Peptides against a protein of PDB entry 3JWR. Designs and how they scored, part 291

Target 1, 323 residues: chain A of PDB entry 3JWR
Amino acid sequence: TRELQSLAAAVVPSAQTLKITDFSFSDFELSDLETALCTIRMFTDLNLVQNFQMKHEVLCRWILSVKKNYRKNVAYHNWRHAFNTAQCMFAALKAGKIQNKLTDLEILALLIAALSHDLDHRGVNNSYIQRSEHPLAQLYCHSIMEHHHFDQCLMILNSPGNQILSGLSIEEYKTTLKIIKQAILATDLALYIKRRGEFFELIRKNQFNLEDPHQKELFLAMLMTACDLSAITKPWPIQQRIAELVATEFFDQGDRERKELNIEPTDLMNREKKNKIPSMQVGFIDAICLQLYEALTHVSEDCFPLLDGCRKNRQKWQALAEQ
Target 2, 298 residues: chain A of PDB entry 3JWR as posed
Amino acid sequence: TRELQSLAAAVVPSAQTLKITDFSFSDFELSDLETALCTIRMFTDLNLVQNFQMKHEVLCRWILSVKKNYRKNVAYHNWRHAFNTAQCMFAALKAGKIQNKLTDLEILALLIAALSHDLDHRGVNNSYIQRSEHPLAQLYCHSIMEHHHFDQCLMILNSPGNQILSGLSIEEYKTTLKIIKQAILATDLALYIKRRGEFFELIRKNQFNLEDPHQKELFLAMLMTACDLSAITKPWPIQQRIAELVATEFWEQGDQVGFIDFVCTQLYEALTHVSEDCFPLLDGCRKNRQKWQALAEQ

## One batch from the design tools (peptide; made by RFdiffusion4, then SolubleMPNN)

Design b2_p23_3_s2 (from b2_p23_3, 13 letters changed)
Fold by OpenDDE base, seed 3:
Structure b2_p23_3_s2 (fold): chain B 323 residues (1-323), chain A 23 residues (1-23)
Amino acid sequence: as target 1 above (323 residues)
Amino acid sequence: LTPEQLAFLRSYFTDEELAEILA
């Protein structure tokens, strides 16, 4: 395709030029092509292209395939969300200095997972899928959409011309897929809530050890969530804009719940309760985000900008809630 | 849990998930 030709032939700017090492990164001004270029740079600077012998054209095709398999009519859970998740992962690995704590396979898996974690997202959460008795709900009992996202990820990875993992040994391939699956599944906030207590306790007791395989797996899950939710850490103008996209998608779900399921949506999903957004954001930050970024900062102090951003945005949302 | 925390959790999670969170 013309798009592939353009991408494959383009000079990939440095990470510095693209600012993809910054936790304050915004993609608002970037074209789709530029997001793809950024993604190439992430793979390159993490030494994934070299270490796993990725062909440039195959990587380009894979990136474009991933992008294509996000829906354009979904307000938030689209390619830009996946891209921003991956960028936060990249920043956490580089600026946050987590790269040296992980294996190359883990890094490879995390980056692929970040880009793929919401593939074919329908703009509705697992609750809606379950209540609507969607066919996917018949296949999976828990983490319905995350299983679907992984299935989509696997489909793309196995598609002709998209096999970015072809340079891996059989064992490396199996390991990578396992980690990808675990990472994508970990983005289910319900699973995050179930597992985070163990992580926080290990940190609190100063018993956290990445050399322990179980704790490594736990950390990767927490890191994925931290990147997935990283919009909450962005500078306030960026945070506000993203929050509007999230609200739009939630309200769209609520509208569908009312129309298709004949139920009153929850406050978060109710378009008529826009005035509750600030307080809901405070609740979200306190219930989900703050402890995670605190714990992550304990693992690597260089991740502090995520925590700082989250705290600052909490203050901003709280101020709005008090008006 | 603060009222805001609880409000968010109730709004985002299923009753089953919420029960697990609150247990």
Scores: peptide ipSAE 0.591, ipTM 0.950, DockQ to the pose 0.501
Fold by OpenDDE base, seed 2:
Structure b2_p23_3_s2 (fold): chain B 323 residues (1-323), chain A 23 residues (1-23)
Amino acid sequence: as target 1 above (323 residues)
Amino acid sequence: LTPEQLAFLRSYFTDEELAEILA
């Protein structure tokens, strides 16, 4: 395609020029092409292209395929969300110095997972899928959409001309896919809540050890969630804009719940309750986000900007909630 | 849990999921 030709022929700017090592990164000003270029840079600077002998054209095609398999009519869970998740992962690995704690396969898997974790997202959560008796709900009982996202990820990876993992040994390939699956599934917040207690306790007791395979898996899951939720850490103007996108998508779901399921949406999904957004954001930060970024910062102090951003945004949302 | 935390959890998760979270 012309898009592929343009991408493959383009000079890829440095990470410094693209500012993709910054935790404060915003994609608002970037074209789709530039987001793809950023993605190439992430793979390159993490040594993934070299270490796993990726062909440039194949990588370009894969990136475009991933982007294409996000829906355009979804307000938040689209390519830009996936891209920002991957960028946060990249920043955490580089600026946060987590790269030094992980294997190349783990890094490869995390980056692929971050880009792929919401593939073909339909703008509705697992609850809606279940209540609507969608065919996917017949295949999976839990983490319905996350299973679908992984299936889409696997489909793309195996598609002709998109096989960025072709340079891996059989064992490396198996390991990578396992980690990708685990990472994508970990983005289910219900699963996060179930698992985070173990992680926080290990940190609290100063017993956290990445050399332990179970703890490594747990950390990768927490890191994925931290990147997935990283919008809450962004500078306030960026946070506000993203919160609006999230609210839009949730309200769209609520509208569908009324129309298609004949149910009253929860406050979070109810457009008539937009005045509750600030208090909901405070609740979200306190219930989900703060402890995670605190724990991540304990693993690597260089991740502090995420925690700091989260705290600052909590203050901003709290001030709005008090009005 | 603060009221705001609980309100968010109730709004985001199903009753079944919430029961598991609060157990």
Scores: peptide ipSAE 0.562, ipTM 0.944, DockQ to the pose 0.436
Fold by OpenDDE base, seed 4:
Structure b2_p23_3_s2 (fold): chain B 323 residues (1-323), chain A 23 residues (1-23)
Amino acid sequence: as target 1 above (323 residues)
Amino acid sequence: LTPEQLAFLRSYFTDEELAEILA
C-alpha cells in the first residue's frame, strides 16, 4: 500500500526529536504517520529490531496493521490510546530506567502488548458486553475484551508479512506470547485490584525482588497498568483533553445502555451527571492510581514524574470538585 | 475508603466485582 511505502521509506527521527522519552509526551500534534515513526523508534532504541532481527518492512507493516485494527469511531480506546500507552512504556523503560531490570524478551513483549492491549475495542466495557449478550460474552466469562484484544494481537502477529517475531526461537516465541497475554489481561482493572495488594505489600515490607519469577510477573502486570492509566499523569492541559475523550466514550456507552438495555447508567457513564466528573476523577486517582505510581516509584525512583503528575492532577480535579 | 473512592468504585465496577473488591 501507499501508506506502507511511505512509512518504510521515511527517515525515522531520533527519540530526542520525537520527545518519546518524556513522561509529559503528547501525541495531539502528531499525524498517524508520525505516530508510526515514533513506534519504529521505540523498537529501534530498545534494540528490539537488532536483537530479534526484525525486517524494517515487516515492522512497518505490523505497526500499520495494529493501527488499522483500532476503530476510528471510538473516542478514547483507539490507536492513539494504544500509542500513548506504548510511549509511556518506552519512557518508563528509558527515562524511568526500568529497561535495565528486564530481559529483552520482556521488553519486546511489553511493547507489543502496550500497542495491542485494546485492539478492536468497541468503546464499551466488559459489563456492557456481558449485559448485551454479545457473541464475545459467549467465548469468555471474565476479562472478555482483554481476551479479545489478545486474540486480535495474535491474529496480527501470525498474519503474512506481519511476523515481527519470526526471528525468535520457538522457546523465545512461546515466552514472548505468554508475557504478551499476561500483560494484556492485566489491563483489566478488576484483575489489577485483585493483584495489586500483593505488590504493594511486597514494596511496603521491602521484600520486592525482581529475580523472583512470580514477582517479576506481578511487576510486569503493574507496569502495564501504570502505562495504560498514564493519561492521569500528564500535564494538566493534556489531562483535561484526555479526560474529555474518556468522558465522551463513557457517556456514549451510557446512552447505549439507556437505549439498548433500558437501564440507568452509573454516574461515570451518565451524561446528565457531567458535574460529577471532577469528583469521580478524584475518586479514581485515590482508589486506583496513586498507590500504583507510588509503588512504581519505589521500584524505580526515575518514574517519579508519573507520580508527581498524578498528584498534581488530583489537586486540580479536587479544586474543580469544590467549586 | 473515602466517599469519593467508593463512589468511583460503584460507578466503574459491577456489583459482583465491587463485592469482591470490598471483601
Scores: peptide ipSAE 0.569, ipTM 0.945, DockQ to the pose 0.425
Fold by OpenDDE base, seed 1:
Structure b2_p23_3_s2 (fold): chain B 323 residues (1-323), chain A 23 residues (1-23)
Amino acid sequence: as target 1 above (323 residues)
Amino acid sequence: LTPEQLAFLRSYFTDEELAEILA
């Protein structure tokens, strides 16, 4: 395609030029082409292209395929969300110095998972899918959409001309897919809540050890969630704008719940309760985000900007909630 | 859990998920 030709022929700017190592990164001013270029740079600077012998054209095609399989009519869970998740992963690996704690296969899997974790998202959560009796709800009882996202990821990885993992051995391939699956499934916040207690306790007791395979898996799951939620850590103007996108998507779901399911939406999904957004954000930060970024910062102090950003935004949302 | 935390959890998760979270 013309898009592939343009991408494959383009000079890829440095990570410094693209500012993709910054935790404060924003994609608002970037074109789709520039987001793809950023993605190439992430793979390159993480040594994934070299270590796994990726062909440039195949990588370009894969990136464009991933982008294509996000829906344009979804306000938040689109390509830009996936891209920002991957950028945060990149920043955490580089600036946050987590790269030194992981294997190349784990890094490869995490980056692929970050880009792929919401593939074909429909702008509705698992609750909606269950209540609407969607066919996917018959296949999976829990983490319905996350299983679907992984299925889409696997489909793309196996598509002709998109096989960025063709340079891996059979064992490396199996390991990578396992990690990708676990990482994508970890983005289900219900699973996060079930598992996070073990992680926090290990950190609290100073018993956390990445050499333990189970603890490694647990850490990768927590890291994925931290990147998926990283919008909450951004500078306030960016945070506000992203929160508006999230609210738009949630309200769209609420509207559909009224129309299609004949149910009253929850406060989070209710367009008539916009005034509750600040307090809901405070609740979200306290219930989900703060402890995670605290624990992550304990593992790597260089991840502190994520925690600091989260704390600052909590203060801003709290101030709005008090008006 | 604070009232705000509980309000968020109730708004985001299913009743089944919430029951598991609060157990």
Scores: peptide ipSAE 0.606, ipTM 0.953, DockQ to the pose 0.481

Design b2_p23_3_s3 (from b2_p23_3, 10 letters changed)
Fold by OpenDDE base, seed 3:
Structure b2_p23_3_s3 (fold): chain B 323 residues (1-323), chain A 23 residues (1-23)
Amino acid sequence: as target 1 above (323 residues)
Amino acid sequence: LSPEELAFLEAHFTDEELEEILA
């Protein structure tokens, strides 16, 4: 395609020029082409292209395929969300200095997972899928959408001309897919809540050890969640704008819940309760976000900007809630 | 959990998931 030709021929700017090592990064000003260029840079600077012998054209095609398999009519869970998740992962690995704590296969898997974790997202949560008796709810009992996202990821990875993992051995390929699956599934917040206690306790007791395979897996899951939720850490103007996108998508779900399921949506999904957004954001930060970024910062102090951003945004949302 | 935290959880999770979260 013309898009592929343009991308493959383009000079990829440095990570510094693209600012993709910054935790404060915003994609709002970037074109789709520029997001793809950023993604190439992430793979390159993490040595994934070299170490796994990726062909440039194949990587370009894969990126464009991933982007294409996000829906444009979804307000938040689209390519830009996936891209921002991957950018946060890149920043955490580089600026947050987590790269040296992980294997190349783990890094490869995490980056692929971050970009792929919401593939074909429909703008509704697992609860809606279940309650609507969607065909996907018949295939999977738990983490319905996350299983679907992984299936989409696997489909793309195996598609002709998109096989960015073709340079891997059979064992490396199996390992990578395992980690990708685990990482995508970890983005189910229900699973996060179930597992986070173990992670926080290990941190609290100073018993956290990445050399332990179980703890490594746990950390990768927590890191995925931290990147997935990283919008909450962004500078306030960026946070506000992203929160509006999230609210839009949630309200769209609520509207569908009323229309299609004949149920009253929860306050989070209820357009008529938009005045509750600030207090709900405070609740979200306290219930889900703060402890995670505290724990992550404990693993690597260079991840502090995520925690600091989260704290600052909590104050901003709290101030709005008090008006 | 604050009422806001609970409201958030109720919005994002099924009753079964919420029960596990709140246990």
Scores: peptide ipSAE 0.193, ipTM 0.817, DockQ to the pose 0.606
Fold by OpenDDE base, seed 4:
Structure b2_p23_3_s3 (fold): chain B 323 residues (1-323), chain A 23 residues (1-23)
Amino acid sequence: as target 1 above (323 residues)
Amino acid sequence: LSPEELAFLEAHFTDEELEEILA
């Protein structure tokens, strides 16, 4: 395609020029082409292109295929969300120095998973899919969308001309796919809530050890969630704008819940309760985000900007909630 | 879970989802 030709021929700017190592990164000013260039840089600077012998054209095609399989009519869970999740992962690996704690296969898997974790997202949560009796709800009982996202990821990875994993051995390929699957499934917030207690307790007791395979898996899951939720850590103007996108998508679901399911939406998805957004954001930060970024910072102190950003945004949301 | 965490979860999830989360 013309898009592929343009991307493959383009000079890829440095990570410094693109600012993709910054936790404060924003994609708002970037074109779709520039987001693809950033993604190439992430793979290159993590040594994934070299270590796994990726062909440049194949990587370009894969990136464009992933981007194409996000819906444009979804307010938040689109390519830009996936891209920002991957950028946060890149920043956590580089600036947060988590790269030194992980294997190349784990890094490869996490980056692919971050980019792929919401593939073909429909702008509605698992509860809506289940309650609407969508065909996907017949395939999976739990984490319906996350299983679908992984299926889409696997489909793309196996598509002709998109096989960025072709340089891996059979064992490396199997390991990578396992980690990708676990990472994508870990983005189900319900699973995060179930598992986070174990992670926090290990940190609290100073018993956390990445050399333990189970704890490694747990950490990768927590890291994925931390990147998936990283919008809450962004500088206030960026956070506020992203929160509006999230609210738009949630309100769209709420409107559909009223119309299609004949139910009253929760406050989170109720357009009539926009005034509750600040207090709900405070609640979200307290219940879900703060402990995660605190724990992540304990694993790597260089991830502190994520925690600091989260704390600053809590203060901003709290101030709005008090008005 | 703290009372505040529980209240948040109740606002975000259905009763069925919450039962699964808390199981």
Scores: peptide ipSAE 0.186, ipTM 0.819, DockQ to the pose 0.335
Fold by OpenDDE base, seed 1:
Structure b2_p23_3_s3 (fold): chain B 323 residues (1-323), chain A 23 residues (1-23)
Amino acid sequence: as target 1 above (323 residues)
Amino acid sequence: LSPEELAFLEAHFTDEELEEILA
């Protein structure tokens, strides 16, 4: 395709030029081509291209395939969300120095997972899928969409000309897929809530050890969530704009809930309750985000910008809630 | 949980998941 030709022939700027090591990164000014270039740079600078012998054209095609399998008619859970999740992962690995704590396979898996974790997202949550009795709800009891996202990820990885993992041994391939699956599934916040207590307790007791396979898996899950939620850490102007996208998507779901399911949406998804957004954001930060970024910062102090951003945005949302 | 926290959970999780989280 013309898009593939353009991407494959383009000079890939440095990570410094692209600012993809910055926790404050914004994609708002970037074209789709530039987001793809950024993605190539992430793979390159994490040594994934070299270590796993990826062909440039195959990587380009894979990136474009992933991008294509996000829906454009979804306000938030689109390619830009996946891209920003991956960028946060990259920043956490590089600037946050988590790269030094992980294997190359884990890094490979996390980056693929970050880019893929919301593939074919429909702009509705698992609750909607279940209540609408969607066919996917018959296939999976828990983490319905996350299983679907992984299935889409696997489909793309196995598609002709998209096989970026072809340079791996059989064992490496199996390991990578396992980690990808676990990482994508970990983006279900229900699983996060279920598992986070163990992680926080390990941190609190100073018993956290990445050499323990179980704790490693737990950490990767927490890291995925931290990247998936990283919009909450962004500088306030960016945070506000992303929050508007999230609200738009939630309101779209609420509208569909009224129309298709004949139910009253929750406050978060109710277009008529926009005034509650600031207080709900404070609640979200307190209930879900703060402890995670605190724990992550404990594992690597260089991740502090995520925690600091989260705290600053909490203050901003609180100020709005008090008006 | 605050009302806002509960509203968040109700919006994001299935009834089954909520029951598990809140148990």
Scores: peptide ipSAE 0.199, ipTM 0.819, DockQ to the pose 0.757
Fold by OpenDDE base, seed 2:
Structure b2_p23_3_s3 (fold): chain B 323 residues (1-323), chain A 23 residues (1-23)
Amino acid sequence: as target 1 above (323 residues)
Amino acid sequence: LSPEELAFLEAHFTDEELEEILA
């Protein structure tokens, strides 16, 4: 395609120029082409292209394929969300110095997973999929969408001309796919809630050890969630804009719940409850986000900007909630 | 779970899902 030709021929700017090592990164000013260039830079600077002998054209095609398989009519869970998740992962690996704690295969898997974790997202949560009796709900009992996202990821990876993993041995390939699957599934907040207690307890007791395979898997899951939720850590103007996108998508779901399912949506999904957004954001930060970024910062102090951003945004949302 | 955590979960998950999460 013309898009592929343009991407493959383009000079990829440095990570410094693209600012993709910054936790405060914003994609608002970036074109789709620039987001693809950023993605190439992430693979290159993590040594993934070199270590796994990726062909440049294949990587470019894969990135464009991933981008194409996000829906344009979804307000938040689109390519830009996936891209921002991957950028946060990149920043956590580089600026947060987590790269030194992981294997190359784990890093490869996490980056692929971050970009792929919401593939073909429909702008509705698992609850809606279940209640609407969607065909996907017949295939999976839990984490319905996350299983679908992984299936889409696998489909793309195996598509002609998109096989970025062709340079891997059979064992490396199997390991990578296992980690990708685990990482994508970990983005189900239900699973996060179930598992986070173990992680926080290990941190609290100073018993956390990445050399333990189980704890490594647990950490990768927590890291994925931290990147997936990283919008809450962004500078306030960016946070506000992203919160609007999330609210738009949630309200769209609520509207569909009324129309298609004849149910009253929860406050989170209710367009008429827009005035509750600030207090709901405070609740979300307290219930889900703060302890996660505290724990992540404990693993690597260089991840502090995520925690600091989250705390600052809590203050901003609290001030709005008090009006 | 704190009341705030529970309130968040109730907003995102069905009662059936909550039962599974809290089991």
Scores: peptide ipSAE 0.221, ipTM 0.834, DockQ to the pose 0.498

